Peptides against a protein of PDB entry 6KZJ. Designs and how they scored, part 60

Target 1, 71 residues: chain A of PDB entry 6KZJ
Amino acid sequence: SPDLLSEVSEMKQDLIKMTAILTTDVSDKAGSIKVKELVKAAEEEPGEPFEIVERVKEDLEKVNEILRSGT

## One batch from the design tools (peptide; made by RFdiffusion4, then SolubleMPNN)

Design b2_p30_1_s4 (from b2_p30_1, 10 letters changed)
Fold by OpenDDE base, seed 3:
Structure b2_p30_1_s4 (fold): chain B 71 residues (1-71), chain A 30 residues (1-30)
Amino acid sequence: as target 1 above (71 residues)
Amino acid sequence: SLTEEQRKEALELVMKSLKRLEALEKKLKE
């Protein structure tokens, strides 16, 4: 669906912005994250596209809660 | 302000979400 693809693209852009907010040094912080494992898990995640999007939104809410609690 | 652990947790969630959306995007384009 082009509408879903557009939504996914917009969400990706938001996440990139959040990455910039959360990192002071991308190389330093990202090096501590198991990126390859995250990629593998993401590619193996079951469910319809809308279900995956909803799971992402749930995790984004967790991020927002962390950000709010730390300010 | 956020502790380093809090920032790492948030960053991990963001990166996980980003990778999930990238994987989804690939699926949608298949």
Scores: peptide ipSAE 0.663, ipTM 0.919, DockQ to the pose 0.568
Fold by OpenDDE base, seed 5:
Structure b2_p30_1_s4 (fold): chain B 71 residues (1-71), chain A 30 residues (1-30)
Amino acid sequence: as target 1 above (71 residues)
Amino acid sequence: SLTEEQRKEALELVMKSLKRLEALEKKLKE
């Protein structure tokens, strides 16, 4: 649906911003993260769209907890 | 401030989430 697409787009934009904030040494982090593995996992993730979004939100909450504890 | 390990963990979660949303978006547009 258009509403879901809009939400996903907004979340993506937020995540991109977070990536920029968290990445202070691109070369260091790029070598430690296996992007191909993440892509494959994402494409094979089961569940309805809303379930996937909820799982993303759960992980984002973990990120927020890390950020709060590190301030 | 965040330790390097904390920042790495956060970044991994963000990257994972981003790839999941990109895959989802692709499916929604098909």
Scores: peptide ipSAE 0.663, ipTM 0.919, DockQ to the pose 0.585
Fold by OpenDDE base, seed 4:
Structure b2_p30_1_s4 (fold): chain B 71 residues (1-71), chain A 30 residues (1-30)
Amino acid sequence: as target 1 above (71 residues)
Amino acid sequence: SLTEEQRKEALELVMKSLKRLEALEKKLKE
């Protein structure tokens, strides 16, 4: 739905900002993350769109805990 | 400040989530 697409787009933008904050440079990012594996896992993940969004929110809560604890 | 391990974990979670959302966008636009 358009509403879900809007939510996903906004969440994506927030994550892009977080990525920029957590990385020091391109080399740092490439050395720490296996992007190809993440892409494959993301595309193969089962579930309806809203269920996937909920899973993302669960992982983001973990991120938030890490960020709060480290600042 | 964050330890290197904490930063790495957070970054992995963020990147995984980002890729999930990008994949979802493709599905929603089909």
Scores: peptide ipSAE 0.663, ipTM 0.919, DockQ to the pose 0.555
Fold by OpenDDE base, seed 1:
Structure b2_p30_1_s4 (fold): chain B 71 residues (1-71), chain A 30 residues (1-30)
Amino acid sequence: as target 1 above (71 residues)
Amino acid sequence: SLTEEQRKEALELVMKSLKRLEALEKKLKE
């Protein structure tokens, strides 16, 4: 649906911003992350669109907890 | 402040989520 697509797009943009915050330079931990593996896992993830979004939201809550506890 | 491990974990979760949304976005546009 258009509403879901808009939500996904907005969430994606927020995540890009978070990546920039968590990454300090080209030699940062981002360089050690296996992007290929993440892409593969994402493409193979089953479930309806709304279910996938909910799983993403759950992981984002984990991120928020890490950020809050690490201050 | 965040330890390097905490920052790495957060970054991995963010990147994983980003790739999931990119895959979903592709499906929604098919």
Scores: peptide ipSAE 0.662, ipTM 0.919, DockQ to the pose 0.555

Design b2_p30_2_s1 (from b2_p30_2, 14 letters changed)
Fold by OpenDDE base, seed 1:
Structure b2_p30_2_s1 (fold): chain B 71 residues (1-71), chain A 30 residues (1-30)
Amino acid sequence: as target 1 above (71 residues)
Amino acid sequence: SEEERKRALELVMKILKRLLALEKKLEELA
């Protein structure tokens, strides 16, 4: 679905922006994100699209909790 | 704290990796 692809693409960009917000030291890995390396690592991600989405939702919740409460 | 920031950053990177995987799989289905 082109709509889903566009949504995923936009979400990637949002997360890249978040890495900039969360990075406070040039030594941080996210300070110089390497998409190529992540693309390679993504090849190991198992499951159907709907399963990946569920994992994404779970981790987004974790991020949200940390950022809201500092825990 | 610094520790919480790093945990959040690690999660963000993990999510990004998964989105790349999702994107690839969706493209293959298109």
Scores: peptide ipSAE 0.599, ipTM 0.904, DockQ to the pose 0.830
Fold by OpenDDE base, seed 2:
Structure b2_p30_2_s1 (fold): chain B 71 residues (1-71), chain A 30 residues (1-30)
Amino acid sequence: as target 1 above (71 residues)
Amino acid sequence: SEEERKRALELVMKILKRLLALEKKLEELA
């Protein structure tokens, strides 16, 4: 679905913005990962789209808890 | 804290990787 693809694209951009906020040191390994390297790693991600979505939702909630409560 | 920030960053990167995977799989179906 083109609408779903657009939603995913928008989420990617939002996460990149979050990365910029959370990175404070160029030595941060996560912050130094290039997009092309992430793309390559993504090729190894298992599961059907609906399974990946559920994992995304789970980890988004974890991020939300950290950012909302500082826990 | 710094530890919490690092955990959040790791999660964000993990989610981003999964979204890239999802995007590719959706493109194959759409």
Scores: peptide ipSAE 0.598, ipTM 0.905, DockQ to the pose 0.848
Fold by OpenDDE base, seed 4:
Structure b2_p30_2_s1 (fold): chain B 71 residues (1-71), chain A 30 residues (1-30)
Amino acid sequence: as target 1 above (71 residues)
Amino acid sequence: SEEERKRALELVMKILKRLLALEKKLEELA
C-alpha cells in the first residue's frame, strides 16, 4: 500500500525530529549518529508487519507517557 | 530529568529501527 508506505515514511521523519529535540549535548548526540546503524539492525527485525506495528505502538505509548507527565 | 530524556531517546531510536524494518517489509509485499 503506497498510502501506508507514505505514512510510515512520515513517521520516520517525525522521529528523526524528536531525536534532535531530545539530544541537548553534542557528546550526547546518539540520535543522528546512530541512524545508519539502525538501518543495518532493521534488517534483522523479526516478525510480520502487524507484529512490528504492535511493538511500535507499545513503545510510542511509553514515549508519550514520559513526554506527557515527565514520568 | 536527564534520565527520563535518555530513556525517551532510546525508545525513539528503537521505534525508528522498527519503522525502517516495517518499511522494508511493506515494500517487499507491495
Scores: peptide ipSAE 0.598, ipTM 0.904, DockQ to the pose 0.832
Fold by OpenDDE base, seed 3:
Structure b2_p30_2_s1 (fold): chain B 71 residues (1-71), chain A 30 residues (1-30)
Amino acid sequence: as target 1 above (71 residues)
Amino acid sequence: SEEERKRALELVMKILKRLLALEKKLEELA
């Protein structure tokens, strides 16, 4: 739905901002990843939307833990 | 540390990839 797509779009933007925060050098591996390549890789992501959401939530939790505690 | 930063960055990129996948799947279902 348009609402879900809008929300995903907003999340993407937030992740881009986080990428900028976490990147300290343009030579970083993540910094060399092109969006087009990432889009292509995304085509291989398995599962229904709700399953992907759960995986996203899991990884967000991991990110939060690292950033909060430095672990 | 740098290691934690890199791990976080890798996770962020993974999440971004999954969001792109999610976006595509939602578009296909819409």
Scores: peptide ipSAE 0.599, ipTM 0.905, DockQ to the pose 0.876

Design b2_p30_2_s2 (from b2_p30_2, 14 letters changed)
Fold by OpenDDE base, seed 3:
Structure b2_p30_2_s2 (fold): chain B 71 residues (1-71), chain A 30 residues (1-30)
Amino acid sequence: as target 1 above (71 residues)
Amino acid sequence: SAAEREKALELVKKIYKRLLALEKKLKEEA
């Protein structure tokens, strides 16, 4: 659906911001995502959209747990 | 820790990859 596509697009933008925060690299390419490589890898991602969403939610929770600890 | 932050970064990249896959599937089904 268009709404879900819009939501996914927004989340991608947020993740780009997160990479900049999480990286300790100080180069001009610090925190950049290798989109080309990820596009190719994405072609191998199995499952229906709802299954992918569940995996995304699981990994987001893991990220939150790490960031919440602050260590 | 630095190790945990690196793990978080890798998770973020994994999520991004899955979102790309999700976009592709959503576009193909419509």
Scores: peptide ipSAE 0.651, ipTM 0.915, DockQ to the pose 0.770; fails the geometry check
Fold by OpenDDE base, seed 2:
Structure b2_p30_2_s2 (fold): chain B 71 residues (1-71), chain A 30 residues (1-30)
Amino acid sequence: as target 1 above (71 residues)
Amino acid sequence: SAAEREKALELVKKIYKRLLALEKKLKEEA
């Protein structure tokens, strides 16, 4: 679905922004995701799209809880 | 805390990886 692909693309961009926000590294690699490594790792991600979505939701909730605590 | 932010960062990277996988699977749909 082109709509779903577009949504996934936008989510990826949002995560790049979050990486920049969360990182405290001052190197020239600050806030950068090693995309080439993740592309390779993604090849091993099992399951159908709906199963992957469920895992994404689970991890997003974990991120939300960490950020909400603000400690 | 810094440790919690690091955990969040790792989760974000994990999510990104999964989105890459999802994207690939969606593109492979005939």
Scores: peptide ipSAE 0.651, ipTM 0.914, DockQ to the pose 0.778; fails the geometry check
Fold by OpenDDE base, seed 4:
Structure b2_p30_2_s2 (fold): chain B 71 residues (1-71), chain A 30 residues (1-30)
Amino acid sequence: as target 1 above (71 residues)
Amino acid sequence: SAAEREKALELVKKIYKRLLALEKKLKEEA
């Protein structure tokens, strides 16, 4: 689905923005996404698209819990 | 805390990886 592809692309961009927010030290490289490495790792992700979406939702909830509890 | 923020960052990277996988699979449907 073109609409879903567009949504995925937007989510990727949002996550890049989140890494910048979550970093504290300007010299810290923890907030940098190593795309090339992640591309290789992504090739090993099992399951159909709907199964991957469910895993994404699960991890997003975990992130939300951390961010909400931090306020 | 710093530990929680680091955990969140790791999760974000994990999600990004999964989105890359999802994107590839969706493109292969064409």
Scores: peptide ipSAE 0.651, ipTM 0.915, DockQ to the pose 0.782
Fold by OpenDDE base, seed 1:
Structure b2_p30_2_s2 (fold): chain B 71 residues (1-71), chain A 30 residues (1-30)
Amino acid sequence: as target 1 above (71 residues)
Amino acid sequence: SAAEREKALELVKKIYKRLLALEKKLKEEA
């Protein structure tokens, strides 16, 4: 689905922005995601798209919990 | 705390990895 692919792409960009906010690294690589390494690691992700979506939702909730409790 | 921020950062990276996997699978379906 082109719509879903677009949504995934947008989420990736949002996550890059989040790394810049959360990182304490002051190097030129601050907030940078090591995409090449993650691409290789992604090969190990099992399951159909709907199963991956569920895992993404779970982890997003965990992030949300941390950020809310930190305020 | 700093520890919590680090945990959040690791989760963000994990989510990104899963999105890459999802993206690949979706493209393969097309």
Scores: peptide ipSAE 0.651, ipTM 0.915, DockQ to the pose 0.768

Design b2_p30_2_s4 (from b2_p30_2, 13 letters changed)
Fold by OpenDDE base, seed 3:
Structure b2_p30_2_s4 (fold): chain B 71 residues (1-71), chain A 30 residues (1-30)
Amino acid sequence: as target 1 above (71 residues)
Amino acid sequence: SAEAREEALKLVMEILKRVEALKKKLEELA
């Protein structure tokens, strides 16, 4: 689905922004994210794409809770 | 805390991995 692809693309962009915010190292090494290696490790996640998105959103909520509570 | 932020960063990196893989899969299906 083009709409789902667009949503996932936006999620990726948001995650990259979060990574930049959370990283304490303000050096130019922000580009050290080896996306290619990351992709390979997660290619086997089961389920329909929309199901994977929902699981990702759930996990992102966990991240947000950690950031809000500090624990 | 710094520890919480580090944990959050680790999780975000893993999620980014999953999202990128999903994007690739969707592009292949398109």
Scores: peptide ipSAE 0.494, ipTM 0.890, DockQ to the pose 0.639
Fold by OpenDDE base, seed 4:
Structure b2_p30_2_s4 (fold): chain B 71 residues (1-71), chain A 30 residues (1-30)
Amino acid sequence: as target 1 above (71 residues)
Amino acid sequence: SAEAREEALKLVMEILKRVEALKKKLEELA
């Protein structure tokens, strides 16, 4: 689905932005994200793409809760 | 807090991993 691909693409960009915001390291390594290494470990997540997206959104809410509460 | 940000960062990186895998799969189908 092109609509789903668009949604996932937006999620990716947002996550990269969040990574930059949350990084506390001020060295040259701060902005380094090794995407290739991360992708391989997630290729076997079960379920249809839309189901996986819903699970990702649920997990992302956990991040938001941490950031809102500071806990 | 710094600890909260570190935990959030860890989770974001894990989620990014999953999202990248999804994007790759969808690009192959499209």
Scores: peptide ipSAE 0.490, ipTM 0.889, DockQ to the pose 0.648
Fold by OpenDDE base, seed 1:
Parts: structure tokens; C-alpha cells; sequence
Structure b2_p30_2_s4 (fold): chain B 71 residues (1-71), chain A 30 residues (1-30)
């Protein structure tokens, strides 16, 4: 779907922007956040493209929660 | 906190990998 491809393209660009914003000189790392839960086999992620997009949006909300709460 | 931002960055980078893979799949279907 061209519309879905456009949406995914925008998501990619937004994520690149977020990467630039979040990149800081950080020496310490937190251990309480379940990063592994979001680490998936990108090339083998199951589901139709639309379903994958919805799952990604759900995971992005987790990122937003971390940034909003500071934890 | 700086620690929270670092973890958020890790998550964003992992999600970016997934989005890139999805975009590739969609482009291949086009």
C-alpha cells in the first residue's frame, strides 16, 4: 500500500530525528527498563505490514512513557 | 534523567531497525 509505505517512511524519519535528540554524552545506563522486550527480529517480524505498524506504534508509546516520566 | 534518555535511545534504535525492515518489505512489494 502506497499510503502505508508513506506512513512507514515518515516513522523512519521521525525515529532518526529522535535518535539525534536523544544522543547525549551519557556514561551511566539504567537497568530497570525492559529493552529486550522491544528487541525483535526485524526481518522476521510476524504479521501483515499493518499489524507490524500497530505493534511499532505501541512500542513507541513505551518510549514516550520513559521520556515523560524520566524513568 | 540521563539514564532514562540512554535507555530510550536504545529502544528507538531497535525500533528503527524494525521500521527499516518493514519499509524494505513494502518497497519490494511496490
Amino acid sequence: as target 1 above (71 residues)
Amino acid sequence: SAEAREEALKLVMEILKRVEALKKKLEELA
Scores: peptide ipSAE 0.512, ipTM 0.889, DockQ to the pose 0.443
Fold by OpenDDE base, seed 2:
Structure b2_p30_2_s4 (fold): chain B 71 residues (1-71), chain A 30 residues (1-30)
Amino acid sequence: as target 1 above (71 residues)
Amino acid sequence: SAEAREEALKLVMEILKRVEALKKKLEELA
């Protein structure tokens, strides 16, 4: 799907920007969340492409929670 | 939140790998 490919391409670009931002900022200490839950085999991730996108969005929300709460 | 950002960065990088893999699969189908 061209539309889905465009969305995924946009997500990739956003993630690259996020990595750049996160490596250029320094501050205090904080807690942690289970990283194991988000470490998945990229090549073997199950489900249709749109389902994978939804799971990625859910995982990105976890990233946002870490950045907001520090834990 | 240096420790929090460190974890966030690690997660983002892992998610990026997943997104890149997905993009490649979609491109192969196109």
Scores: peptide ipSAE 0.511, ipTM 0.890, DockQ to the pose 0.419; fails the geometry check

Design b2_p30_3_s2 (from b2_p30_3, 16 letters changed)
Fold by OpenDDE base, seed 3:
Structure b2_p30_3_s2 (fold): chain B 71 residues (1-71), chain A 30 residues (1-30)
Amino acid sequence: as target 1 above (71 residues)
Amino acid sequence: SKEEALKLVLEILKRVEALKKKLEELAKKS
């Protein structure tokens, strides 16, 4: 659906921003990351799109936990 | 660690991009 595609596009943009912040803090290789090289086959992500989004949100919560704790 | 967080973000980004392409392909075939 167009709404889900829009949501996914926003998630991608947010992740790119997070990547930029984290790479500058962890290493000086922020400019070397190419998002296009991270693309994998769509069929490698089984399940309904909404279910995949929920899994992504769960993993993002793990990221937030790490960043909040500083470890 | 922040390094672990970065790894997670990169993996999530990979999955999100794949999901986006899946959705675009579905829309194309619709």
Scores: peptide ipSAE 0.525, ipTM 0.884, DockQ to the pose 0.630; fails the geometry check
Fold by OpenDDE base, seed 1:
Structure b2_p30_3_s2 (fold): chain B 71 residues (1-71), chain A 30 residues (1-30)
Amino acid sequence: as target 1 above (71 residues)
Amino acid sequence: SKEEALKLVLEILKRVEALKKKLEELAKKS
């Protein structure tokens, strides 16, 4: 679905932004993140696209909880 | 911790990129 692909593309961009913010906050020296290299480690994701998106959203909620709690 | 959050985000990013490739592959076959 083109709508789903667009949503996933936007999610990717948002995650990259989050990574940049978290890296600068966690490390005194912000390093370059090689997204392409990360993909090589995970070429396949099991399940139907919609199911994968739902799992991603669940994991993002975990991230939000950590950031809100400060732990 | 924020370090743990970063690790989670990186893992999610890997999955999202893999998903994007899957969707692009499906789109090309359609």
Scores: peptide ipSAE 0.529, ipTM 0.886, DockQ to the pose 0.708; fails the geometry check
Fold by OpenDDE base, seed 2:
Structure b2_p30_3_s2 (fold): chain B 71 residues (1-71), chain A 30 residues (1-30)
Amino acid sequence: as target 1 above (71 residues)
Amino acid sequence: SKEEALKLVLEILKRVEALKKKLEELAKKS
């Protein structure tokens, strides 16, 4: 659906921003990341779109836990 | 670690890209 696609697009943008922030934090050189190189090849993400989004949100919570704990 | 967090974010980004492509394909077929 258009709403889901919009949500996923926003998630992508947020992830790119997080990547930039984390990269500068863990390295003296910001570097450059080509998002197009991160596109999965023939392997597609299994499951229905909604299910995939839920898993992504769970994984993002893991990221948040790491960032909060500082470890 | 923050390094681990970065790796996780990159992994998630890959998955989100794949998901986005799937959704775009579905939209084209609709």
Scores: peptide ipSAE 0.528, ipTM 0.884, DockQ to the pose 0.635
Fold by OpenDDE base, seed 4:
Structure b2_p30_3_s2 (fold): chain B 71 residues (1-71), chain A 30 residues (1-30)
Amino acid sequence: as target 1 above (71 residues)
Amino acid sequence: SKEEALKLVLEILKRVEALKKKLEELAKKS
């Protein structure tokens, strides 16, 4: 699905930006980030692509809750 | 905490990259 691929590509870029922001604010052992080292094998993410995206969105909401609460 | 948020973001980034590769392969085959 080209639409889903585009969405996932944008999510990746947004996550990279979030990582950059958060690493500057975390003084406790904020090491260098190498995106290549974070790559996993595709088969390690079971389920249909849409299902995986839904789980990703759930975890993103957890991140947003932390940032909104300030804690 | 911001540290927890960072850990979550990094884990999500791992999964998103793997998902992107899966989707690219599927798109190539169809």
Scores: peptide ipSAE 0.526, ipTM 0.884, DockQ to the pose 0.654

Design b2_p30_3_s4 (from b2_p30_3, 16 letters changed)
Fold by OpenDDE base, seed 4:
Structure b2_p30_3_s4 (fold): chain B 71 residues (1-71), chain A 30 residues (1-30)
Amino acid sequence: as target 1 above (71 residues)
Amino acid sequence: SKEEALKLVMEILKRVEALKKKLEELAKKA
């Protein structure tokens, strides 16, 4: 649905902002956003939307734990 | 670590892009 697509698009933008926050140096390779890589991931990621969401939730929880604990 | 968090966020971005594409395809068909 249009509302769900909008929500996912906003999530994407928020994550991009997070990469900027977490990048400590302009030379950090891990912080570079590669559009081509994202497109390839879209083609290769298996599972239905619900399953992908579950994986996203799991990793977001890991990120939150790292940021909260400082480790 | 902060580095690990960054790697995770990048991985999430890839999956979110995949999710977006799949939802767009579903919306196109319905």
Scores: peptide ipSAE 0.550, ipTM 0.898, DockQ to the pose 0.890
Fold by OpenDDE base, seed 2:
Structure b2_p30_3_s4 (fold): chain B 71 residues (1-71), chain A 30 residues (1-30)
Amino acid sequence: as target 1 above (71 residues)
Amino acid sequence: SKEEALKLVMEILKRVEALKKKLEELAKKA
């Protein structure tokens, strides 16, 4: 579905922005995204789309907990 | 920690890229 692809693309962009916010590195390369690494991950990630979504949801909850607690 | 959160976000980003690729493959077959 083109709508699903658009939604995933937007989520990707949001996550990149979160990376920039969360990075504590002071170097010029802080928060830099390695495209090659993302491509590699895409080839190796197991499971059907719904299984990947469940993993994403679980880790997003962990991120939320960390951001809420500040630790 | 904030560092842990960053690591998690990076991992999620990788999975989202994988999800995108899988959805694109499904779309090609549709």
Scores: peptide ipSAE 0.548, ipTM 0.898, DockQ to the pose 0.869
Fold by OpenDDE base, seed 1:
Structure b2_p30_3_s4 (fold): chain B 71 residues (1-71), chain A 30 residues (1-30)
Amino acid sequence: as target 1 above (71 residues)
Amino acid sequence: SKEEALKLVMEILKRVEALKKKLEELAKKA
């Protein structure tokens, strides 16, 4: 679905923005996204789309917990 | 920690890219 693809693409962009906020490194490369690593991950990530979505939801929940608690 | 959160976000990005790729593949076959 083109709508779903657009939504996933927007999610990706939002996550990239989050890296800039969360980075603790002061180097010029802090929070930099390595496109090559993303491409490799796309090829190696196991499971069907539904399974990947579940993993994403789990880790987003962990991120939310960390940000909420401040730890 | 904030560092842990960053690491998690990076991992999520990788999975999201994988998801996008798989969905694109399915769309091409549809």
Scores: peptide ipSAE 0.549, ipTM 0.899, DockQ to the pose 0.890
Fold by OpenDDE base, seed 3:
Structure b2_p30_3_s4 (fold): chain B 71 residues (1-71), chain A 30 residues (1-30)
Amino acid sequence: as target 1 above (71 residues)
Amino acid sequence: SKEEALKLVMEILKRVEALKKKLEELAKKA
């Protein structure tokens, strides 16, 4: 649905902001968005949407732990 | 580490793009 697509789009934008925050060096390209890689991921990521969401939730929890603990 | 966090976020971005494409495809076929 258009509402779900909008929500996913907002999530994507938030994650892009996070990559900018987590990039420590101005010259560091590690946080740059690679469109080609995103396209490949879209084609190759297995599973139903709910399975992808569960993987996302798991990794977000890990990110939260790292940011909270500072390690 | 912060580096690990960045890697995780970028991996999540890839999955989110995949999610978007899957939803778009489902909408197209609906």
Scores: peptide ipSAE 0.549, ipTM 0.898, DockQ to the pose 0.853

Design b2_p30_4_s1 (from b2_p30_4, 13 letters changed)
Fold by OpenDDE base, seed 3:
Structure b2_p30_4_s1 (fold): chain B 71 residues (1-71), chain A 30 residues (1-30)
Amino acid sequence: as target 1 above (71 residues)
Amino acid sequence: LTPEQREEALKLVMKILQRLEALEKKLKEL
């Protein structure tokens, strides 16, 4: 749905901002990422959209834990 | 954050972005 697509787009934008925060000039990892390959790998993961959302939530929790514990 | 923690967080964020892009494609197909 358009509403869900808009929400996903917004989440992507927020995560891009996080990427900018986490990326340092000493790390070339963000610049060397093969987006096409990563998207392909993600598309090969089984599951309906709602299951992908659950996996996203799980990894977001991991990110949050790192950010909280690392401060 | 230690460099290791930052890298791990970055990897996770990138992984999430990958999944969201895949999700967008799936949603557009519906």
Scores: peptide ipSAE 0.619, ipTM 0.923, DockQ to the pose 0.716
Fold by OpenDDE base, seed 1:
Structure b2_p30_4_s1 (fold): chain B 71 residues (1-71), chain A 30 residues (1-30)
Amino acid sequence: as target 1 above (71 residues)
Amino acid sequence: LTPEQREEALKLVMKILQRLEALEKKLKEL
């Protein structure tokens, strides 16, 4: 669905903005994160779209919890 | 946020981004 693809694309853009906010000038953490491991982990997860969505939702909640509790 | 919390959040966000890439691929292949 074009609408679903557009929605996913928009969410990606929002998350990219979050990475910029979370990255500091004094830290190279963003650059030091093992992207290859993250890619591999995603590839090894079950591949049905609904399953991916559920995992995304779960980790988004984890992010929210960190942001809420850490301020 | 502590530096550790920020790093954890950053890692999670990047992980989610990779999953969304996978999702996009799946959707385009359907």
Scores: peptide ipSAE 0.622, ipTM 0.923, DockQ to the pose 0.625
Fold by OpenDDE base, seed 5:
Structure b2_p30_4_s1 (fold): chain B 71 residues (1-71), chain A 30 residues (1-30)
Amino acid sequence: as target 1 above (71 residues)
Amino acid sequence: LTPEQREEALKLVMKILQRLEALEKKLKEL
């Protein structure tokens, strides 16, 4: 669905903004994150669209928990 | 946020981004 694709695209844009916020000069590890490993992990992760969405929701909750409790 | 918390959040966000790319591909194939 074009609407779903648009929504996913918007989510990606928001998350890119978050990476910019989370990447700071004091974060030495930001440049050492193995993006290649993350790409491979996503490719090897089994699941249909619904299962991917559930995993996304789970990790978003983890992010929210960090942001909420870490301040 | 501690540096460790920020790093963990960043890794999670990047992982989510990769999953969304995979999702896009699957949606386009439907």
Scores: peptide ipSAE 0.625, ipTM 0.924, DockQ to the pose 0.637
Fold by OpenDDE base, seed 2:
Structure b2_p30_4_s1 (fold): chain B 71 residues (1-71), chain A 30 residues (1-30)
Amino acid sequence: as target 1 above (71 residues)
Amino acid sequence: LTPEQREEALKLVMKILQRLEALEKKLKEL
């Protein structure tokens, strides 16, 4: 649905903002991360929308845990 | 955050972004 697509798009923008916060000029880790491996991993995962959403939720929680523990 | 924690978080966020790209493609096919 258009509403769900808009929601996904908005979430992408929020995550892009997070990458900007997490990226440092010192290490430039964003450029060093193997993007092709991330793409491949996403393609190899079970691909139905529900399954993707569940994996997104799982990894978002991992991010939150890192942020909480690192303060 | 330690540098290691920051890198791990960054990797996770980028992975999520790739999954969302896949999700968008599938949603557009519905």
Scores: peptide ipSAE 0.621, ipTM 0.923, DockQ to the pose 0.631

